# Ledger of designs, part 31: peptides against a protein of PDB entry 4BOS

Target 1, 163 residues: chain A of PDB entry 4BOS
Amino acid sequence: PVLTRTVVPADNSCLFTSVYYVVEGGVLNPACAPEMRRLIAQIVASDPDFYSEAILGKTNQEYCDWIKRDDTWGGAIEISILSKFYQCEICVVDTQTVRIDRFGEDAGYTKRVLLIYDGIHYDPLQRNFPDPDTPPLTIFSSNDDIVLVQALELADEARRRRQ
Target 2, 163 residues: chain A of PDB entry 4BOS as posed
Amino acid sequence: PVLTRTVVPADNSALFTSVYYVVEGGVLNPACAPEMRRLIAQIVASDPDFYSEAILGKTNQEYCDWIKRDDTWGGAIEISILSKFYQCEICVVDTQTVRIDRFGEDAGYTKRVLLIYDGIHYDPLQRNFPDPDTPPLTIFSSNDDIVLVQALELADEARRRRQ

## One batch from the design tools (peptide; made by RFdiffusion4, then SolubleMPNN)

Design b1_p13_3_s1 (from b1_p13_3, 6 letters changed)
Fold by OpenDDE base, seed 3:
Structure b1_p13_3_s1 (fold): chain B 163 residues (1-163), chain A 13 residues (1-13)
Amino acid sequence: as target 1 above (163 residues)
Amino acid sequence: APLTADERAALAA
């Protein structure tokens, strides 16, 4: 099996598109972002004590209005929220540093999904199988360390291509 | 979208 990258549109919502892709088992839906933005806003609004100005960098209400715009970028806060919502680890491999940031790693989730990040753009990762009739896998066991190694290999190759 | 140091610090707090 080989870990591969699926390139999603380079719009302001690539993070949401990528997360949706992996958690839904490989469904590419570039139109999913508005609803995911609203979902995040709803979660943030529901717990203003936890999602404070210190965490958000702005008031709870300001953040909710901001994240629902179609031209604002998601980051660590949004990934953490989505990890908790979908009850899975979200692992982001960075092609600039060749490191993996794991979100939800302390929650005891049995499943993980993987994204690849180049400093601006997010794409989803999937495992392809030799049998063409076997669909790609996007949801992995949290004990599958091989997929993390393969993700690092992809990032390392990407970095070498840019240098 | 960058994962800022401030975001990481806030999440770790």
Scores: peptide ipSAE 0.025, ipTM 0.665, DockQ to the pose 0.043
Fold by OpenDDE base, seed 1:
Parts: structure tokens; C-alpha cells; sequence
Structure b1_p13_3_s1 (fold): chain B 163 residues (1-163), chain A 13 residues (1-13)
């Protein structure tokens, strides 16, 4: 089995597309972003005390309006929210630093998904199997540390290619 | 707990 990258469109919604891809088992849907943006806004709006201005960098209402725009970028806060919503750990391997940022790691989730990030773009990761008839895997056990090693290897290779 | 604003910025695309 080998971990591979599925390149999603380099649009303003690559994070949402990537998350959707992995949590849905490998479904590429570039049109998923609007609903995911609304989902995040709904969650944020529901708890203004938790999602404070200090966290959001703007008022709760302003953030909700902002994230629902079709041209605004998601980041760590959105990943954290999506991790909680989907009840899975979201691991992001950064090709610039060759490090993995884990979201939801303290929540006790049994499953994890992986994204690869290059500083300006997110893509989903998947495990491909030797049997061509076996579909790729995007949801891993939270105990599967091998996949994290493989992700780091991918990131290291990517970094080397850009040097 | 949610990430800090700085952490958010670090992983912003």
C-alpha cells in the first residue's frame, strides 16, 4: 500500500474540497464548499462565547459572513471545527516544514484523515492498494502511525522537488 | 479548545 496525493482544484475552497474528499471516502466534489462554509458558520454562530473574537480575529457575526463568501480561505480554525463535526482527527502534513499538525488529537477519535498542505493549497491523501479493484482508503485508524510516516515521506519528497 | 488566532494564521491557505 502506498499513500498518494489527489490534486484538487486550486481554488479558494481547496481545504473544504479536500476535507470532504477524505471524510466521504474519496469523493471529489468541488461544489461541496458552499454547504461546508455554511456548516462552519452555523457552528460558530451557535457558540459566540467559545468562538470569541480573540479566536476568530473578528466578531462572531463578521466571521460567519466572511467564511460564507465563496472566495475566502479556510485554515486551522476551520479544520478544527470540521474535525469536531466529523468526529475524526484531521492530520495536515506541511510540505514546507515536513511536519504534521494534528487536529482533534485530544478528542479520542478512533479515525483520522490526512491532508497535505504546501502553504497555499490543500490536497487530500489516500492509500492505494496493489489490487487495482480495491478502492483507495481515506479514513485510517487513529492508531495507524504508519500512515503518518508515509505522509512525512511524501512531504519530504515534495519539499526536495521544490528546492 | 479552539486554536489561537496565531495557530489559525499559521495554517491559513
Amino acid sequence: as target 1 above (163 residues)
Amino acid sequence: APLTADERAALAA
Scores: peptide ipSAE 0.027, ipTM 0.677, DockQ to the pose 0.048
Fold by OpenDDE base, seed 2:
Structure b1_p13_3_s1 (fold): chain B 163 residues (1-163), chain A 13 residues (1-13)
Amino acid sequence: as target 1 above (163 residues)
Amino acid sequence: APLTADERAALAA
């Protein structure tokens, strides 16, 4: 089995497309972003005490309006929210630092998904199997540390390609 | 775990 990268469109919604891909078991749907943006806005709006200006960098309402724009970028807070919503650990391997940032790592989730990030773009990761009749896997055990090693290897290779 | 504003921006893309 090999961990591979599926390149999603380099539009402003690559994070949402990538998350949707992995949590839905490998479904590429670039049109998923508007609904995911609405989902995040709904979650944020539902808890203004937690999602405060200190967390958001803007008022709760301003954030909700902002994230629903089709040209705004998702980041750590959006990943954190999506981790909670989908009840899975979201692991982001950074090709610039060759490090993995884990979101939801303390929540006790049994599942993890992986994204690869280069500083300006997110892509989903999947495990391909030697049996062509076995579909790729995008949802892993949260105890599967082998997939994290493989993700780091991918990141290191990507970093070397940019040198 | 709660995020800071800096952490929010850390993985912006």
Scores: peptide ipSAE 0.026, ipTM 0.671, DockQ to the pose 0.046
Fold by OpenDDE base, seed 4:
Structure b1_p13_3_s1 (fold): chain B 163 residues (1-163), chain A 13 residues (1-13)
Amino acid sequence: as target 1 above (163 residues)
Amino acid sequence: APLTADERAALAA
């Protein structure tokens, strides 16, 4: 099996598109962002004590208005929220540092999904199988550390290409 | 627990 990257549109919603892709088993839907933005805003608005100004970097209301804009970028806090919502670990391999940031790793989830991040763009990762009749896998066991090694290999190769 | 502000900034595109 080989871990590969699916390039999604380089728009301001690439994080949402990428997350949707992996949690839905490999469905590319660039139009998913508006609803996902509203979902995040709803979750944040529902718990202003947990999602405080200190965490958000702006007031709860300001964040909700901000994230629902069509030109704002998602990041770590949005990944954390989506990890909780989808009840899975979200692992982001960074091509600039060749490191993996794991979101939800202490929550006891049995599943993990993987994204690749280059500092300004997110793409989803999937495992392709030798059997052409077996569809690519985007949802892995949270105990599958081999996929993390493969993700690091992809990131390292990407980094070398840029040096 | 939620991410810290620093963690949010680190992975914000």
Scores: peptide ipSAE 0.027, ipTM 0.679, DockQ to the pose 0.046

Design b1_p13_3_s2 (from b1_p13_3, 6 letters changed)
Fold by OpenDDE base, seed 2:
Structure b1_p13_3_s2 (fold): chain B 163 residues (1-163), chain A 13 residues (1-13)
Amino acid sequence: as target 1 above (163 residues)
Amino acid sequence: APLTADEVAALAA
């Protein structure tokens, strides 16, 4: 099996498209972003004590209005929220540093999904199998450290291509 | 560009 990158559109919603892809088992839906943004806004609005201005960098209401815009960037805050919502570890391998940020790593989730990030753009990762009858895998065991090694290798290759 | 994990941590610090 080999870990591969599926390139999603380089729009302002690539994070949401990428997360949707991996948590839904490999469904590419670039139109998912508006609903994903609304989901995040709803979660944030539901708990203003936890999602405070200190965490958001703006008031709860301002954040909710901001994230629902079609041109605002998703980042670590949104990944953390989506990790909690989907009850999975979200691992982001950074091609600039060749390091993995693990969101939800202390939550005890049994599943993990992987994204690749270049400092601007997010793409989803999937495991392809030699058997053509076996569909690609996007949801891994949280104990599967082999996939993390493969992600690092993929990121290192990407970094070298940009050097 | 989107916020990184360490940037979020810094905001919450």
Scores: peptide ipSAE 0.024, ipTM 0.648, DockQ to the pose 0.050
Fold by OpenDDE base, seed 5:
Structure b1_p13_3_s2 (fold): chain B 163 residues (1-163), chain A 13 residues (1-13)
Amino acid sequence: as target 1 above (163 residues)
Amino acid sequence: APLTADEVAALAA
């Protein structure tokens, strides 16, 4: 089995496209962003005490209006929210540092998904199997440490290629 | 610079 990268469009919504891909088992839908932005806004609006201005960097209402724009970028806050919503650990391997940031690692989730990040763009990761009849895997056990090693290897290769 | 996972967790915890 080999961990591979699926390149999604380099638009303002690559994070949302990538998360949707892995949590839905490998479905590429570049049009998923508007609804996911609304989902984020709804979750944030529902709990102003938890999603405070200290976390958001702006008022709750201002953030909700901001994230629903089609030209604003998602980041760590949105990943944390999506991890909680989908009840899975989201692991992001960074090609610039060759390190993994784990979102939701203390929540006790049994599943994890993986993204690769280069500082400005997110892509989803999947495990391909030698049997062509076995579909790629995007949702892993939270006990699968081998996939984290493979992600680091993939990021290191990307760093060496300056991609 | 964007927030790290640890920074987000610390703010939300």
Scores: peptide ipSAE 0.025, ipTM 0.644, DockQ to the pose 0.037
Fold by OpenDDE base, seed 4:
Structure b1_p13_3_s2 (fold): chain B 163 residues (1-163), chain A 13 residues (1-13)
Amino acid sequence: as target 1 above (163 residues)
Amino acid sequence: APLTADEVAALAA
């Protein structure tokens, strides 16, 4: 089995497309972003004490208006919210640093999904099996540390290609 | 640019 990258469109919604892909078991839907943006805005608006100006960098209302725009990029705040919503650990391997940021790792989730990030663009990761009739896997056990090693190897290879 | 995980964690501390 090999961990591979599925390249999604390099639009401003690549994070949402990538998360949707992995949590839905490998479904590419570039049109999913508007509803996911609205979902995040609804969650943020529901708890202004937790999602404070200090965390958001702007007022709660300003953030909600901002994230619903079609040209704004998601980041760690949105990943944290989506991890909580989908009740899974979201692991992001960074090709610039060859490090993995694990969102939701302290929440006790039994499942994890993986994204690869290059500083501006997110793509989803999947495990491909030798048997072509076995569909790729996007949802892993939170105890599967082998997939994290494979993600680091993939990121390291990507970094070497740029050097 | 979006905040990193460390930046969010620092703000939440």
Scores: peptide ipSAE 0.023, ipTM 0.652, DockQ to the pose 0.044
Fold by OpenDDE base, seed 1:
Structure b1_p13_3_s2 (fold): chain B 163 residues (1-163), chain A 13 residues (1-13)
Amino acid sequence: as target 1 above (163 residues)
Amino acid sequence: APLTADEVAALAA
């Protein structure tokens, strides 16, 4: 089994596309962003005490309006929210630093999904199997540390390619 | 560019 990257469109919604891909078991839907943006906005709006200006960098209302735009970029705030919503750990391997940021690691989730990030663009990761009839796996056990090692290897290779 | 995990942590600190 090999961990591989599925390149999603390099648009301002790549984070949402990537998350959707992995949490849905490998479904590529570049049109999923509007709904996911609305989902995030709804969650944020529902708890203005938690999602404060200190966290959002703007008022709760301003953030909700902002994230629902089709040209705004999601980041760690959105990943954290999506981790909570999907009840899974979202692990992001950064090709610039060759580090993994784990979102939801404190929540005790039994599942994890993986993204790869280059400082601008997000892509989903999946495990491919030798058997061509076995579909790729995008949802892993939170105890599967091998997949994290493989993600780091993938990121390191990507970094070397840029040198 | 989107916020990183450490940037969010810094904002919340």
Scores: peptide ipSAE 0.023, ipTM 0.646, DockQ to the pose 0.049

Design b1_p13_3_s3 (from b1_p13_3, 5 letters changed)
Fold by OpenDDE base, seed 3:
Structure b1_p13_3_s3 (fold): chain B 163 residues (1-163), chain A 13 residues (1-13)
Amino acid sequence: as target 1 above (163 residues)
Amino acid sequence: APLTTDERVAAAA
């Protein structure tokens, strides 16, 4: 089995497309972004005490209006929200630093999904199997540390290619 | 460093 990257469009919504891909078992749907943005806005609006101005960098209402725009970028805040919503770890391997940041790691989730990030773009990761009739896997056990090693290998190779 | 494409997260870190 080998871990591979599926390139999604660089359309300002790559984070949402990538998360949707992995949590839905490998469904590529770039049109999912508007609903994903609305989902995040709904969650944020539902808890203004937790999602405070200090956390969001703007008022709760301003954030909700802002994140629903089709040209605004998601990041750690949105990943944290989506991790909690989908009840899984979201592990992001950074090709610039060759490190993995785990979101939801302290929540006790049994599942993890993986993204690869280059500083401006997110893509989903999947495990491919030698049997062509076996579909790729995007949802892993939170105890599967081998997939994290493979993600780091992908990041290392990406960094070497840029140098 | 925070993983973000949004400057607001980096600034808040």
Scores: peptide ipSAE 0.040, ipTM 0.705, DockQ to the pose 0.087; fails the geometry check
Fold by OpenDDE base, seed 4:
Structure b1_p13_3_s3 (fold): chain B 163 residues (1-163), chain A 13 residues (1-13)
Amino acid sequence: as target 1 above (163 residues)
Amino acid sequence: APLTTDERVAAAA
């Protein structure tokens, strides 16, 4: 089996599309972003003590309005929130550094999903099986360290192609 | 308005 990348649209909402893809088992839905942005804003607004200006870089209300725009990028805050919401680790492999950032790793989740990130764009990762009748896997065991190795290999190959 | 660039993932590493 091989870990592969599914390219999603570069429409400023690629993070949300990518997360939706992996947590829903491989469903591509670029129209999911507005509702996911609203979900982020709702969660941020619900805990202004934690999601403070120190964390957000702006007031809680300003951040909520900002993330709901269709041209703003989600980042670590959004990934952290979505990890908690979907109760899974979200592992992001960076093609620029060939490193994996693991979100939710201390929460004791039994499942993990993987994204690939190039500093500007997010795409989802999936495991493809030799048997054509076996659908690709997007949700892995949090004990599956092989998939992390494969993600690093995929990122390293991507980096080499840009040399 | 300019598009927002986001480097928060790298900062959270």
Scores: peptide ipSAE 0.033, ipTM 0.711, DockQ to the pose 0.113
Fold by OpenDDE base, seed 1:
Structure b1_p13_3_s3 (fold): chain B 163 residues (1-163), chain A 13 residues (1-13)
Amino acid sequence: as target 1 above (163 residues)
Amino acid sequence: APLTTDERVAAAA
């Protein structure tokens, strides 16, 4: 089995598309972003004490309005929220640093999904199998550390190609 | 800050 990336559109919503892809088992749906943005806004709005101006960099309401725009970028805040919502670790491998940021790692989730990030764009990762009739896997055991190693290898290769 | 924060979010923070 080999870990591969599926390139999703660079349409300002790549994070949402990528998360949707992996948590839904490999479904590419670039139209998923509006609802996911609304989900984020709903969760943020539901807890203004936690999602404070200190966390958001703007008022709770302003952030909710901002993230619902179709041209604004999601980041660590959104990943954290989506990890909790989908009850899985979201592991992001950065091709610029060849490091993995793990979201939800302390929550005791049994599943993890993986994204690859280059500083401005997110793509989903999947495991392809030798049998062409076996569909790719996007949801891994949180005990599967091999997939993390493979993600680092993939990121390292990507970095090398850009040097 | 997490490395997964994109430039736009970082600028807004």
Scores: peptide ipSAE 0.046, ipTM 0.722, DockQ to the pose 0.065
Fold by OpenDDE base, seed 5:
Structure b1_p13_3_s3 (fold): chain B 163 residues (1-163), chain A 13 residues (1-13)
Amino acid sequence: as target 1 above (163 residues)
Amino acid sequence: APLTTDERVAAAA
């Protein structure tokens, strides 16, 4: 089994497309972003005390309007929200530093999904199996440390390609 | 701060 990257469009919504891909078991849907943006806005709007201006950099309402635009980028706060919503750990391997940022790691989730990040673009990761009849896996056990090692190896290779 | 941190999260951290 090998961990591979599925390249999604660089259309300002790559984070949402990538998360949707992995949490849905490998479904590529570039049109999923508007609804995911609305979901995040709904969650943020529901708790203005937690999602404060200090956290958002703008008022709660302004953030909700902003994130629903089709050209605004998601980042760590959106990943944190999506991790909690989907009840899974979201692990992001960075090709610039060859390290993994783990979101939801202290929540006790039994599942983890993986993204690869280059500083501006997100792509989803999947495990491919030797048996062609076995579909790729995107949802891993949170005890699967091998997949994290494989993600680091993938990121290291990507980094070396750029150097 | 995580490497995936955008400007908003960085400012909040």
Scores: peptide ipSAE 0.045, ipTM 0.721, DockQ to the pose 0.048

Design b1_p13_3_s4 (from b1_p13_3, 6 letters changed)
Fold by OpenDDE base, seed 4:
Structure b1_p13_3_s4 (fold): chain B 163 residues (1-163), chain A 13 residues (1-13)
Amino acid sequence: as target 1 above (163 residues)
Amino acid sequence: APLTADEVAALLA
């Protein structure tokens, strides 16, 4: 089994597309972003005390309006929210640093998904199996640290290709 | 640059 990257469109919504891909078991839907943006906005709006201006960098309402725009970028806050919503750890391997940021690692989730990030673009990762009839796996056990090693290897290779 | 996981954790602490 090998961890591989599925390249999603390089648009402002690559994070959402990538997250959707992995949490839905490998479904590529570039049109998923609007709904996911609305989902995040709904979650943020539901708890203005927690999602404060100090955290959001803007008022709760302003953030909700902002994130629902089709040209605004998702980041760590959105990943954190999506991790909580989907009840899974979201692991983002950075090709620039060859490090993994683990979102939701302390929440006790039993599942993890993986993204690869190059500083401006997110792509989803999946495990491919030798048997072509076995579909790729995108949702891993939170105890599967081998997949994290494989993600680091993939990121390191990507970094080397850019150097 | 976007916030790191640690930075988010700090903000949410």
Scores: peptide ipSAE 0.023, ipTM 0.650, DockQ to the pose 0.039
Fold by OpenDDE base, seed 3:
Parts: structure tokens; sequence; C-alpha cells
Structure b1_p13_3_s4 (fold): chain B 163 residues (1-163), chain A 13 residues (1-13)
């Protein structure tokens, strides 16, 4: 089995496209972003006491309007929210630092998904199998440490290519 | 500019 990267469009919604891809088992839908943005806004709006101005950097209402724009970029806050919504760890490997940030690692989820990040762009990761009839895997066991090693290997190779 | 995973976790704790 080999961990590979699926390149999604380099638009300002690559995070949402990538998350949707992995949590839906490998479905590439570049048009999924508007609904995912609305989903996040709905979750944030539902709990203004928890999602406070201190956390959001703006008022709850301002954030909801902002995240629903098609030209705003998602980040750690959105990943955290999506991790909780989909009840899985979201692991992001950074090609600049060759480090993995694990979102939802303390929640006790049994599943994890993986993204690769280069500082401006997110892509999803998947495991391909030698049997061509076996579909790629995007949802891994939270105990699968091998996939994390493979993700680090991909990031390290990407960094070496840029140097 | 963007918050790190640790910073978000701390704020949401």
Amino acid sequence: as target 1 above (163 residues)
Amino acid sequence: APLTADEVAALLA
C-alpha cells in the first residue's frame, strides 16, 4: 500500500474540497465548498458563547458572513470544527516543516483522515492498494501510525524537491 | 497570522 496525494484545484476553497474528499471516502467535488462554508457558519452561529469573539477574532456574526464568502481561506479553526462535526481526527502534514498537526487527537475518535499542506494549499491523501479492484482508502484507524510515517515521508520528499 | 493547531486547542479547551 502506498500513500498518495490527490491534487485539488488551487482555489481559496482547497481546504474544504480536501476535507470533503477524505471524509466522503475519496469523492472529489470542487463544488462542495459553499455548503461546507454554510455548515461551519451554522455550527458557529449555533453557539455564540463558545465560538466567542476572542476565538474568532471577530464577532460571531461577522465570522459567519466572512466564512461564507467564496474568497476567504479556511484554517485551523475550520479544521477543528470539521473534525468535531465528522467525528474524526484530521491530520495535516506540512511540507515546509515536515510536521503533522493533529486536530481532534484528544477526542478519542477511532478514525483519522490526512491532508497535506504547503503553506498556502491543502490536498487530500489516500492509500492506494496493489489490487486495482480495491478502491483507495481515505479513512484510517486512529491507531494506524504507519500512515503518519508515510505522510511525513511524502512531506520530506516534497521539501527536498523545492530545495 | 493564522492560528496554529495548539493555539486553537488552547482557546477551545
Scores: peptide ipSAE 0.023, ipTM 0.648, DockQ to the pose 0.038
Fold by OpenDDE base, seed 1:
Structure b1_p13_3_s4 (fold): chain B 163 residues (1-163), chain A 13 residues (1-13)
Amino acid sequence: as target 1 above (163 residues)
Amino acid sequence: APLTADEVAALLA
């Protein structure tokens, strides 16, 4: 089995597309962003005490309006929210630093999904199997540390290609 | 640059 990158469109919604891809088992839907943006806004709006200006950098209402725009970029806050919503770790390997940020790692989730990030763009990662009839895997056990090693290897290779 | 996982954890703690 080999960990591979599926390139999603390089648009302002690549994070949402990538997360959707992995949590849905490998479904590429570039049109998923509006609903995911609304989902995040709904979650944020539901708890203004927790999602405060200190966390959001703007008022709760302003953030909700902002994230629902079709041209705003998702980041760490959104990943954290999505991790909690989908009840899984979201592991992001950075090709610039060759490091993995694990969102939701303290929540005790049994599943993890992986994204690759190059400083601008997010893509989903999947495990391909030798048997062509076996579909790729996007949801891994939180005990599967091999996939994290493979992600680091993938990121390191990507970094070398840019140097 | 995005926040690190540690930074997010600190904010959400």
Scores: peptide ipSAE 0.023, ipTM 0.640, DockQ to the pose 0.037
Fold by OpenDDE base, seed 2:
Structure b1_p13_3_s4 (fold): chain B 163 residues (1-163), chain A 13 residues (1-13)
Amino acid sequence: as target 1 above (163 residues)
Amino acid sequence: APLTADEVAALLA
């Protein structure tokens, strides 16, 4: 089994496209972004006490309007929200640092998904199998640390290619 | 650069 990267469009919504891809089992749908943005806005709007200005860096309403724009970039806050919504750990391997940020790691989720990040762009990761009849896997056990090692290897290779 | 997972966790704690 090999961990591979699926390159999604380098648009303002690559994070949402990538998350959608992995949580839906490998479905590439760049058109998912508007609905993903609205999903996040809905979650944030539903709990203004928790999603406060201190967390958002702007008022709850301002954030909701902001995230629904088609040209705003998702980041750690959005990943955290999506991790909670999908009830899975979202692991982001950074090709600049060759480190993994694990969102939702303390929530006790049984599943994890993986993204690769280069500082400006997110892509989803998947496990390909030797058997061509076995579809790629995007949702892993949260105890599968081998996939994290493979992600680090992939990130290290990517980093070396940029040098 | 985006916030790290630890930084977000601290904010959401």
Scores: peptide ipSAE 0.025, ipTM 0.667, DockQ to the pose 0.037

